# Ledger of designs, part 78: peptides against a protein of PDB entry 9GMZ

Target 1, 343 residues: chain A of PDB entry 9GMZ
Amino acid sequence: TGFPLELLTRPATERLAYFENYTVAHPRLKEVYEILMRTIAEPAGASFIFVYGASGVGKTTLRLRVEQKLTELALPKLESDRARVPVVGIEAIAPESRYFNWKEYYTRALITLEEPLIDHKFDYGVRGISRDNFGKINVESKVVAPALRRALENALIHRHPDVFFVDEAQHFGKVASGYKLQDQLDCLKSLANMTGILHCLLGTYELLTFRNLSGQLSRRSVDIHFRRYCADSPEDVQAFKSVLLTFQQHLPLAETPNLVDHWEYFYERTLGCIGTLKDWLKRVLSDALDREATTITLKDLQKRALSVAQCQKMFKEIQEGERQLSETEADVQNLRSALGLGA

## One batch from the design tools (peptide; aimed at target 1 A239)

Design b2_p29_2_s2 (made by RFdiffusion4, then SolubleMPNN; from b2_p29_2, 10 letters changed)
Fold by OpenDDE base, seed 2:
Structure b2_p29_2_s2 (fold): chain B 343 residues (1-343), chain A 29 residues (1-29)
Amino acid sequence: as target 1 above (343 residues)
Amino acid sequence: SLSLLETEVVDYEEELKRLREELDKKRLE
């Protein structure tokens, strides 16, 4: 089934909104979703989940879908536990300096965790944290990072979310030295341990640096690789073509564009990343709607494509991440072989 | 043969907001 045909008589804004809200449950997204949901339900002593993959692979879509599902599942339980927050999600901000701003991180986490209508009677144990007349958390400028950490620890313990999401978590690694990176990891590890809350770090392949630096984190972490579709895999090519086929049926245009026939061009300019593909199609659809066009042409696609230079940069970053993973796998195999364990 | 994939038409941000508001209503009851 394609888009609702009634959309063809609707304003361009409604047609665009339909496609913006449209998500393809492509095989990699489903796989990672199922693994992530299962891991959150049964962490088996893990304190961390690392979800890494290329920019534009669909990590944000994954997070939002999981947050939605966890919130839905918590609705019946709220009758017995009114204080509970089912899930917390924040984005890690890139540091402006050589140091990650933990004060800002803790403040944002507290604000996100403590929604205005949640039980106002919770004491954070820290002076200078209050709720305003609208129930929003206010943190006075005098409150220092260690106090904010304690407040967040107390809030996380009291609210007991199933998972704490940190998106763009590679930003923790954007520090001046490996020692500082270890300190950031130890800080996160301590927060997870003190609260008993499972942390899920989502980000680019730069997250692999975190994995490699701490042999202790590896023992208490689950790794989830959100892979792109690879052109060297017939199965991945078929899946990618199926995504194109599905998108072409859900573009609210009078004439269904033939996206599948251009699959190689779509692959060249998305590197097998479905988020990148969707964003490209959104731009092209917006242009088509503005022109009251009946369909999308190759020229329309070319106008909004990422440049070859952008694709080359993205591909280099992907190749480096995939290489690091392959080296790690090879190292494990070599270690197993050296130990006399079968591959 | 190519197959059609399952799809969802959901504004996840708006649905999350709705669900949070529903949770909040239940907390006040």
Scores: peptide ipSAE 0.302, ipTM 0.854, DockQ to the pose 0.817
OpenDDE base, seeds 1, 3, 4, 5: peptide ipSAE 0.240, 0.297, 0.287, 0.293; ipTM 0.821, 0.851, 0.847, 0.843

Design b2_p29_2_s3 (made by RFdiffusion4, then SolubleMPNN; from b2_p29_2, 15 letters changed)
Fold by OpenDDE base, seed 1:
Structure b2_p29_2_s3 (fold): chain B 343 residues (1-343), chain A 29 residues (1-29)
Amino acid sequence: as target 1 above (343 residues)
Amino acid sequence: SLSLLETSVVDYEKELEELRKKMDEKRLK
C-alpha cells in the first residue's frame, strides 16, 4: 500500500510533512537496531557502544527509533521509579576552536537530562545551577567545567538512564592535538565508570580514531558498523532497489514516479546511503509541491542531486573508513598468526 | 523480485515529546 490518497487534496505542507515523517525499515537499519537494542539490554560489562558509518547512512533515524522504544519500555516502571529518565541523547557540537568545549557539553547534557516537568528538586551540589519558573535548568556563566561535571555525574546516577547517546561524536576528534584527544577519551571513560551509565557514541568513520587511541576503551566497548549498501553485492543492490520502490509508493504525488528504473543514478549520487537518498527526495518533493506538479521527472532529480565533486569527496571518506576496518581485520589475523593461533 | 519494505509514518520528535509528557503525568500521580 502507498500513501493515503486523501493527501492529494491536502495542503503542500501536510503532504511534505507526511514524507518527512515517513521511514523505511530497510535491512541494514533493522539489523543495526536489533544489535543496538540487545547490547543496551545486556551490555555484558561494556561501558561504551560505538556506532559508526558513512554520513547520511541513517544514524540519526536509528537513534530516534531506539530512544522511542526505550521510553515506551520504561513507561510501566515509572510508576515505581519516578526519578528515572530512560534515555538521554545529545549531539556533540563541532569545536569553534582547537579545544572541545566541555562546559557546553556538560550544560547541554544537564539541560537534556533534567526536563522541566520533573517535579523532584534534585540538588546538584553546585552553586549557580537553578531552575527557572518553567522548571528549565539555567547555568550561570561563572560555573566552571569541573563543577558542571560533578553535577552531571550526580544527575546521571540519580536518573539512571539505560543509555547516554552522543550523536556526531566524531566532533570529539576534531581537536588539533592527539594528546588532547586522549584526555577527552579518558574524561568520557571516567564519566561512564563513575556513573555506571552506558554511553553510545554515534558518528562517521572518524570515530574509529577513538577506538585506536585507547586500548582500555576497546576492552569495554562494543562496535557496531552501520554499513551502506554496496553495488558489488547483488543482495545489497536488491535491497537498495526495494528502498526506491518503497519511496516511490510513498511520495504524495498524483502520478507515481518511476524511481526504480533510475536506480544506478540514485546509487551514483547517494553511494548507497539511505539518509542521503531521503534528503534528496525530500528536496525534490518540496520543489514539485511548490510548482503544483503531478509527478517528479529526471530533470527535477538532477536539479537537486549532489554534485559529482561532492559525491567523489564523500566516496573518498567512505573508502578510507572501510579500508581502516579491513586493516583492523588483517591486523587481528596477523596478531593471531604471531601468537601461534591458527587462522 | 522487488518487495515493499516495512514502513512507518512517525514524527519521532513529537512522539518523544508526547512520551515525555506521559512520563511526567505518571510521576504526578
Scores: peptide ipSAE 0.342, ipTM 0.860, DockQ to the pose 0.777
OpenDDE base, seeds 2, 3, 4, 5: peptide ipSAE 0.204, 0.239, 0.267, 0.210; ipTM 0.788, 0.818, 0.762, 0.791

Design b2_p29_2_s4 (made by RFdiffusion4, then SolubleMPNN; from b2_p29_2, 15 letters changed)
Fold by OpenDDE base, seed 5:
Structure b2_p29_2_s4 (fold): chain B 343 residues (1-343), chain A 29 residues (1-29)
Amino acid sequence: as target 1 above (343 residues)
Amino acid sequence: SLSLLDTEVVDYEKKLAELRKKLDELRAK
């Protein structure tokens, strides 16, 4: 079934909101979701999960869906464990300076962990951390990063989430020196070890640099590659076309656009990244709704497409990431072959 | 043949807020 036909009589804002909230459960998203959920349930001594993939592949959608599911699963357990927060999810902010702002990170993590409605006041043991009249955590400017870290460690231990998500985690790597990056990784490792909380870092292929820099993290991490759809795979092309078919049925327009016939153009301008595709379609839908158009055309698509230059840049970043992974896979195969383990 | 994929129409942020509210309501009992 497509979109609810009643939307055609609704304001443009509601029609757009429908599509914004619309998610296609495409094969790669399902696969990564299942792997991630299994890994969270059975981390097997891992302290970290790395979820890496192209920008716009759908990592944030994955995170939000997992957070929802973990929260739903925690509801029946709440009677026995009232202090528990099932999941914590934050987005890492790109540092304005050459140095990652740990004070801001810890503050945001604490604010996210300690939602206003958690009636059980936890004493963080840190002066200058309080709750306002609305139950929101207020951190005074005088509170230093080491104190915030201790507060977060204590809060994470007390609340014991199944996982701590950090989205856009490649921003930890935007440190000017390799030594500073190692220090950041050691800080994260220490936080995970001290709290016993599984950390899931979601980001671009730049997260692969973390695997290379910390041989200790690699031994205690699970890697999940959120792949794009590849045009050289018939199965991936079929899946991508099925995504287009599904989206065209869920665009709240009077006339169903034929997106599938333009699949090559969609692929060219998204590189097989479904998040990029969805964002493109949102922009095009918004324009169509503003014009009270009955459908979208190729010209409408072209107006909101990423430039060829943008696609070329993104593709280079993808190719480098995929290359690094392929080299790792080849090394594993070479090791297996050298061990006399069949391919 | 092309197939329609499974779909979900959810404001995840809103849904998370609702779920968190339910958790809080359960904690208050």
Scores: peptide ipSAE 0.234, ipTM 0.832, DockQ to the pose 0.764
OpenDDE base, seeds 1, 2, 3, 4: peptide ipSAE 0.199, 0.217, 0.277, 0.231; ipTM 0.817, 0.821, 0.850, 0.800; seeds 3, 4 fail the geometry check

Design b2_p29_3_s1 (made by RFdiffusion4, then SolubleMPNN; its pose is not in this set)
Fold by OpenDDE base, seed 3:
Formats: sequence, C-alpha cells, structure tokens
Structure b2_p29_3_s1 (fold): chain B 343 residues (1-343), chain A 29 residues (1-29)
Amino acid sequence: as target 1 above (343 residues)
Amino acid sequence: SEAERIRELARRTSELAEEELERRLEELR
C-alpha cells in the first residue's frame, strides 16, 4: 500500500504535509514504543524513565506517538474529569549561559500544562501567575524559581498526567561542575516524588551521565535504549531496507523513486537513524515539489545529504555512547559473577 | 479542513503499516 493517488492532483503543500505526518513502522520503534507504553501503564514504583539513543534515531516520533495514544486512551475519562491532562511534553532548551535556567524550565512547563482550553480556572497559589481572558498563562518577571516550582507541583498534582515528557533532556547535564549536576538531578527527583508524576527523559547518550552520577535515581528509574540499525547485523540491514521501501511508496510523486538500490548511501549518510533519514527525504521531497519533478534522483539526494564530516562527528558520538553501554553491561555481568549469581 | 483531512489520511496509512508489522512479528514468534 502506497500513498493515496489523489495527492498527485493536490498542491505541493498538501503533498509535503502528508509525508511529514506519515510515520513509518519499523522494529526498533515498535519495540521501544511497547516497552514505554507498558512502563507508563505499570511503573512499579519507578519515578523516572530514561529513553536514550543517537541524535536522529526517532525519539521525537516515539514521544508524539505515545502522546497521541495516551490522549486517545484518556478521552472517555476526560469527559468526566475536565481538570485532567493525559500527558504533558516539553523540550529542554540548551542554556545560553553555563547554567541551566530553572525559572525558564518551570515557566515553559506551566505554560505547556495549561495550554489545553481547560475551562477550569485553577488558582496556582502564587502571586504573579494569572490567566488572561483567552486562558493563556502569564508569568510576571518578578516570580522567582521556588515559587514557579510550587506552582508546577500544584498544577501537576491537579492535572495528574500519566507521564511528564522532557525531550532533549541531555541539556540538564550542561553544567560547569559535577556537583551542580547532582543538585539538578536531586531537584528533578524531588519534583517527581512530591507530585507522584512519572517523568520520562528523552535524549542522547549524554543522559547516561545522569544515570551514573545519581545512584538514587538509578534505583527508581527504568532505562530504555533506542538503538540505531547496525550494518553488521543482517536483521538490522533488512529492517533498514524495509524502511526505505516503505518511504519510496509514501513519497507523493508521479514516479516511485528507487531508494532501496541506494541503501548503502542512505546508511552512510544516516548511520542507521530513521529520523535523520526522514528529515533528509523531506528536504529532497520539498525541492522536487518546488520544481514540479516527477521523481527523485541520486543528484537530488546528494544535494541535501549531510556532509561526510558531519556524519563522522555523529558516528564518533554514537560509538562513545554504545561503548559506555557495553561497559556498563559488562560491569553488571562481572558484579553478578562476583556475587555468585549465575550469568 | 484540507490540512486535517491529509493529517488523518497520513495517520490511517501509518496505522495500517503498524498492524502489518505486528502480524509479521507474530508469525515469526
């Protein structure tokens, strides 16, 4: 099954929007989705879920699919409980300074949590936080970080989401000292404990530093590794080729491009990351639609590919993350062996 | 809106692909 043929008579904007909103099913996304959904349904006393993997592996796609599913499952309950929000998701922003801006984080979290046109006016108990006539939250500049934290705690308790998502969560780790990183983790732990809300941190392999520095968070966390496809695995290569086959069928062009025959080039420039692949194809599709082209050529692909230097940098970051995980797995096996627990 | 129709079309085609992947994985188990 390919794209609906009626799209060929539609404007370029609609064709591009179809491809943007299309999600390719692939084994790693499905596996991580099932683990994440199960963990959210039955957290078993966990306060945190860490989802880590390469940049462009598809973490944002995973988050959006989970948010959609949790919203659909909550709809019958939302009719009876108009105060409830099923899920909240924010993106952590890289600090302009050497220090994470907690005031900005709490402000963004509050705004996102209250963006739904919820008719129920909630008093946050904090002076300088108000709703306008359009239901938008306004936070006065005089409101301090501890007051914003209390407002967020109260809002999370009142709205009771099944999970609180933080995308690009590696940005919490951008602190000048290890001591300040531990304080940040203790702050997040305290927020999760006080609200009783499960937190899911999505990010790069830099999230592993958070797990290793806080032995207390590790005891109350579930780890989910969102792996890329590896060229040394025949199963992973087959899955990657299957994704290319699906994308070529869902590009709304008059002539189906042959992406599968170029699988090695696609792998070289994406490192087995499906998000990077989708973003690349989106750029190429946009160019093709602007030219009213009937298909995509190798030259069109080359024009929008990541440079070899960019791929080499990304690959080094991936290898370092994969190495750290392998060392951690070996350490667990060594510990089990030393304890007389069979491997 | 036409934008909503296209989003819904993309959603439906994505869900069909997930169901097919599930069936294939169950047949392998």
Scores: peptide ipSAE 0.332, ipTM 0.860, DockQ to the pose 0.475
OpenDDE base, seeds 1, 2, 4, 5: peptide ipSAE 0.176, 0.176, 0.225, 0.269; ipTM 0.789, 0.791, 0.808, 0.835; seed 5 fails the geometry check

Design b2_p29_3_s2 (made by RFdiffusion4, then SolubleMPNN; its pose is not in this set)
Fold by OpenDDE base, seed 3:
Structure b2_p29_3_s2 (fold): chain B 343 residues (1-343), chain A 29 residues (1-29)
Amino acid sequence: as target 1 above (343 residues)
Amino acid sequence: SEQERIAKLARETSEEAEKELERRLEELK
């Protein structure tokens, strides 16, 4: 099963859009998706889900698939409950200063929660927050962070999403001091507790530092590790080759490129991260379509590959994250052994 | 729109691949 052959007669924009919207099925994505969906359905008193993994592992794809599924499942209920939003997702922004901008975070969350498809007018109970005639939220510059927080709490309670997603959540950890990081954790904890809304934080391995600073969050959180494919695992190598085979079948070109024969080069420049692979192939496909090329060559791949220096930097960050997790697992085993519990 | 049609085709082919992966993983158990 490959791409629809009719795409070969369609404009380059439609061919590229097909590949952009195509999601490759692979074992790690499926596993994490199933765990995340089960945890959202049955949080068992958890207030937080932490999804961490390498940059470019596919966390954004995971989020989009979960958002789509939660929306589909909610459709029958949304006809009767016009106030409900099934899911809300925001991307955390890196602070320009050594301080996280909570005012901006709350504003963006409110804007996302109140997208124009909701006909139900909501009074936020805060002066300086209004909805225009087009249903867009306007926040006056005079509105302070504590007022925006209260508005967000009220909006989350009223809209009652099944989950609140925060992508790039490692940006909460980018603060000048450990004391301020604890205050940020307490702020998020308070927001989740006051609203009763489950929060899912997606991020890089830097999210582990944030997660480990709060023993209280640890008691009310579920951890999900989105692993990359490792070259030292025969099963992971086979899964990675299978992904390459699927992508070569879904590139809307006249001649199917042979990606699988170059699997080692693809692994070298993606570190087993499927999101990085998809982004690379998207850039190469765009170039090929612009040239009206019949296929993709190794030279085309090389022009859009990450540099060796970029890959080395990314690999060091991955190794540090994987090491921290391995140490944590060893600490749990040591604690169990010391308590007289079997390993 | 044509964009919506293409997005639908990409979703349908993605879902088919997901079902095939599910079948293969169940056969390995």
Scores: peptide ipSAE 0.229, ipTM 0.818, DockQ to the pose 0.490
OpenDDE base, seeds 1, 2, 4, 5: peptide ipSAE 0.037, 0.201, 0.021, 0.220; ipTM 0.586, 0.808, 0.472, 0.815

Design b2_p29_3_s3 (made by RFdiffusion4, then SolubleMPNN; its pose is not in this set)
Fold by OpenDDE base, seed 3:
Structure b2_p29_3_s3 (fold): chain B 343 residues (1-343), chain A 29 residues (1-29)
Amino acid sequence: as target 1 above (343 residues)
Amino acid sequence: SAAEEIARLAAETSARAEEELERRLAELR
């Protein structure tokens, strides 16, 4: 099983697009996908799902696969309910200013909810929100954040998505001195409660600070840890090698490169993060295709690898996140023991 | 070689995971 051999006669752009669109099914992705899909189907009174893990672990790939599946499952219902959107996904942007820009967040969310493919025009009852000739929402600069919030609440209620995704959600934590992160969390909680729409926040281990700050959010949240592969686990090493083998088979090159024999080097420069691995291989493939190369060499890999300094920085961030989770698990065990629940 | 056995086991595991994913996707149609 490998790439379609016909791709070898196709333009470099088509070969690259094939690899970009190819998703390797790997154990951690499958596990998190199944938990997330189950939680979306049966939220059991949860208002939030937190998906946290290392940068480049594959959170965006997870989101896109869930969005695709929810869209496919909704297709039969969308014929009868033309106002419904099955899923909405946005990326939280790091504020240029020291303050989280709620106006920008609400505007982006509204624009995403009102994709041009939706024939059913909804009147938001807010002056300064209009649609262009292509059905795209335009928000006038005079529209204030409270009005945009009301418009978003009405849009979410009307479109009734099964879940609202926010990627890079750690950017909500970037609060200026004097503002409470708690107030931002309470704002998100209020939006979820007022709309009845399940929110899924995807991000780095910095999302753990959100969980810890609100004992009220913890009661209405489901936590999903998207783990990297660890070199100290034989099972994780085997899974990582399997991913390398699959990528090796799906690189649209005349000669199959031997990635598996270099697994330690791939692990060193990705820290067991499959998204980081895919992005690296994509860059190397692009370079190889531009040169009309028949294969990928170790020198080609080295040219596009993350530096040791970058890997060391990323590894410190991962270790801190994993430590915080381990401490939390120990606290749960201590609490159970203190309650007289067996270990 | 140990590398060939690992490659075979990895290929079998990947193929089974893909087949199971395809089967589950087909059962949902």
Scores: peptide ipSAE 0.013, ipTM 0.374, DockQ to the pose 0.044
OpenDDE base, seeds 1, 2, 4, 5: peptide ipSAE 0.006, 0.006, 0.000, 0.006; ipTM 0.338, 0.332, 0.330, 0.348; seed 4 fails the geometry check

Design b2_p29_3_s4 (made by RFdiffusion4, then SolubleMPNN; its pose is not in this set)
Fold by OpenDDE base, seed 5:
Structure b2_p29_3_s4 (fold): chain B 343 residues (1-343), chain A 29 residues (1-29)
Amino acid sequence: as target 1 above (343 residues)
Amino acid sequence: SLAEEIAELAKKTSEEAAKELERRLKEAK
């Protein structure tokens, strides 16, 4: 089924919003979604989940879909436990300085935990944290990071989410010294241990560096690799073409564009990353709607494509990440062989 | 199917899901 035909009579803003909000179910997203949902339901003593993959593979989409599902599943319990928040999701911000801003992180986490819809006002026990008349948390500038941490610990314990999501978590790794990165990992580990809340860090392959630095986290972490589609796999190519077919059916235009016939060009400029593909199509759709165009042309696609130089840079980053993971897989196989376990 | 569930959930923004949660919590009251 394509987009609702009534959208063709709606403003460009509504048509664009439809496409922005539309998520294509594709095999890799489904696989990672199932693994992540299962791991959240049965963490088996894990304190951390690491979800890593290429930039633009769709990690944020995965997070949002899991948050929605966990919220839906929690609804019957929320009737009896009105203090509970089923899930918390934040995006880590790239530090403006060489240092991660923990004060901002804790503030954002607190604001996200205290959705206006929670009937039960929680006293954080910290002076300078208040709610406005709309139930929004206000944190005074005088509140220091240790106080915000205590407030967050108390809030997480009280609200008891099934998982705490941190998107763009590679930004924790942008600290100039390995020691500071370890300290950040220890802070996150301490937060998870003190609250008993499972943390899920989503990020690029740079997150692997963060993961590998903490030998102690490796014992209490689950790894999920969100792979891109590879052009050397016939199955992956078919899945990628199927995604293009679905997107062309869900572009709210009068004439359905033929995206599938250009699959190689789409692959060249997305590297098999569905989020990159969606963002590209969104830009192209926006341009088409602004021109009141009936369809999307190859020229429209070319105008908004990533440059070859951008794709080459992204591809090098992907290859390095995939190489590191492949080496780890080979090490596991070598260990199994050395133990007399069949490869 | 999970694909259908993802597709249905995909039609709802996190904000719409929050609004729906709000609505359901209000109706349960």
Scores: peptide ipSAE 0.024, ipTM 0.351, DockQ to the pose 0.060
OpenDDE base, seeds 1, 2, 3, 4: peptide ipSAE 0.012, 0.015, 0.020, 0.006; ipTM 0.406, 0.421, 0.353, 0.307; seeds 3, 4 fail the geometry check

Design b2_p29_4_s1 (made by RFdiffusion4, then SolubleMPNN; its pose is not in this set)
Fold by OpenDDE base, seed 4:
Structure b2_p29_4_s1 (fold): chain B 343 residues (1-343), chain A 29 residues (1-29)
Amino acid sequence: as target 1 above (343 residues)
Amino acid sequence: SAAEEEARRRAEIAELARETSERAEKTLP
């Protein structure tokens, strides 16, 4: 099984679009996907899901696959309930200022929630929120953050998504003081409580710092660790090689490149992160298509690889996150032992 | 327009990639 051979006769833009939209189903993605889908279906009183893992592990891919699946599962219900949105997903933006821009966040959430295909015009009761002729939400600059929040709360209640996704959620943690971070947690908690909508925050290991600041969120949150592949695990190495094999079969080139023989180099420059691998291969594919090349070479790969310095920086961030999780696991084990529950 | 036709073609290829991905996911043991 490989890419559709008809792509070889298509423009470079279509070939690149195929690879961009292709998702390798790999063990860690499947595992996290299954846990996330189950948790969304049966939240058991949880208000939050935290999905954390290395930058470039594939969290955005996970989100998009879950959003797609939830949309597909909702289609039969959407025929009868024209007000419903099955899922909403946004990406948190790193604030340019020391302060998180809640006004922008609420605006983006409203715009994303109110897709043009929703026939049911809802009046949010907020002046300066309108729909254009294409059904797109327009928010006037005069609308204040508290009004946008109320509009979003009302929209979430009426649209009743199964989950609200926030990607790159570690950006909530990028505030000048711990006090402001607590306020952000309280805002998110309040939004989840007022709407009854499950929130899923996806982010880097920096999200753990955010998660740990609220002991109250701990009682109403599910934690999902999206692990990278580790070179010290033979199983993880085999899974990583299998991903390389799959990618080489799905590069829309006339000659299948041999990626698997270079697995150590791919591992060195991706740290076992499949998203980083995909992005690397996308850049290399783009270069190959621009040259009308029949395949990609090791030299083509080397040209678009992350630098050793970039990999070293990323690896330190990963190690710190993995360390924090290991400490938390040890603390749980120590607590269980102290309670007489055993290891 | 040529731009609308290109956008349609990109959407068709994106859907094909999605369908191919979903088939692969279902075949994972």
Scores: peptide ipSAE 0.034, ipTM 0.678, DockQ to the pose 0.551
OpenDDE base, seeds 1, 2, 3, 5: peptide ipSAE 0.015, 0.013, 0.018, 0.028; ipTM 0.444, 0.432, 0.412, 0.468

Design b2_p29_4_s2 (made by RFdiffusion4, then SolubleMPNN; its pose is not in this set)
Fold by OpenDDE base, seed 3:
Structure b2_p29_4_s2 (fold): chain B 343 residues (1-343), chain A 29 residues (1-29)
Amino acid sequence: as target 1 above (343 residues)
Amino acid sequence: SAAAEAARRQEEIAALAAKTSEEAEKTLP
């Protein structure tokens, strides 16, 4: 079934909002979603989940769907336990300096965890942290990072989320030295251990460098590779075409655009990344709606496509990440073979 | 208010998009 035809009588803003909120179910998203949901339900002593894959593969969409589902599953319990938050999700910011800003990280985590809609007031035990008249957390400039950490630890314990998501987590890796990166990893490990809260770090393949620095985290981490669709796999090509067909059916336009016949061009400019595809189609839909167009043309697609140079850069970053994973899989196999374990 | 009506319409559309997304998820093998 396509989009609800009633949307054609609605304002352009409502039509765009429908497409923005629409999520195409696709095999890789479903697979990673099911693994992630099972791991959150039964962490088996894991403190970390690492979800890594190409930029624009759909990691943020995965996070939002898991957050939605965990919230839905928690609703009956939240009526009785007004202190509980089912899930918390933040985005890590790239540091402007050569050092990760832990003060800002802890502040944003506290603000997100302590959303204004939570009736249950919590005392952080830290002077200079308060709620404003709207219930928003205010952190005074005098509050230092160690105090914010203690406030976050206490808040996480009190709110007891099923998981703490950190999107764009590769930004933790952006430090001046490998030693400081290890210290950051040990800080995150300590936070997870002190709170008993499962942490899920979502990021690009740069997250692998961060993951590989701690052989102690590997014992308490679950790894999830969110793969792109590959043009050398017939099954992946078919899945990618199916995604295009679904998007074609869910673009709220008077005339259904033919996206599937242009699948190679879509693949060339997205590298099999469904998030990149959705963002591209969103831009093109916005332009079409602004012009009161009945459909999307190839010329409309071309105007909003990533440049070949951008795609080439993104592809090199993907290939390097996929190579590192393939080498790691080979190293595991070599280790198993050396231990006398079968393949 | 016009703002409260616009907000309700956005929630209705978000709920509609969620419903149609969930229906698609159930059809995936």
Scores: peptide ipSAE 0.182, ipTM 0.798, DockQ to the pose 0.617
OpenDDE base, seeds 1, 2, 4, 5: peptide ipSAE 0.000, 0.058, 0.114, 0.171; ipTM 0.326, 0.682, 0.762, 0.794

Design b2_p29_5 (made by RFdiffusion4)
Pose (drawn by RFdiffusion4):
Structure b2_p29_5 (pose): chain A 343 residues (1-343), chain P 29 residues (1-29)
Amino acid sequence: as target 1 above (343 residues)
Amino acid sequence: SEELTEKMEAEEELREEVQELRNQLEEKE
């Protein structure tokens, strides 16, 4: 397989758009996607889905693909329920203040729930907020956060989304003190419990500070680790080389450049993160299409790669995250002993 | 590819077992 040969006659813009729209279902992403879909289809009391992963591993692409896939299920279901949004997805806003702005979060979450059939919802629940009949949801600055949250709860329990996505969830950790970390997540827990809607949180390894704050949160959450490819295990290396081969075969050029020969350097500057690899390859392809190059040279790859210091920081954070998420038989045995079960 | 899939399933099973044991210990306390 490979890129369509017709693209050679087309201008560079078509080649670049093709490569941007191209995706690879590498094993780690496939496994994480399968786990996430299975868990969304049946939460069974869980109120959170944590998706831990390094920067550029593909969390956003996963969110987008699962949103698209779930939207497909909604079309047959719509014949039964006219007013139902299948999936709602938003991003956590990094606050300018010391603490996360819950009022702005509620405002944006309610705004994202705009539908053309707004007549079906009627009143949101609290005065001061309504659509301006121009397709935009208007909220009043005098409306307090408890009333806005109550309106969001009513809107969510009316629409009943399958899953609620909060991309970049590490921004929830912006607090004004050292003790507000548990409360920051308890608020979202209470919102999810009352609305009966699973809140799937995606973020980098900084989200691990939101892991196990309390036993209640521990039970109300499901951990999904989007692990990067490691050079230690030969199987992961084989998979990383294989992804490079797929990319080598699928980037539009006159002749396919050799990328497997330089797999070590790619891993050196990408640490196995597939998104970081594709961003680099797309940048190199854009640079090459400017000069109409027939192949990719190592010099081109080196020109637009990542700095050593950047990759050092990436690896330090990744090592800390993998160390915190590691599970061993020793931990199982320790828990069995402390539980008093034995063996 | 098959060996990598088996490894990933084994890691997932281990994480589920650790989470179940931690929940049982917290309930006991």

Design b2_p29_5_s1 (made by RFdiffusion4, then SolubleMPNN; from b2_p29_5, 15 letters changed; failed a check: too like the target's own chain)
Amino acid sequence: MEKLREKLRKERELREEIRNLRSALEAAL

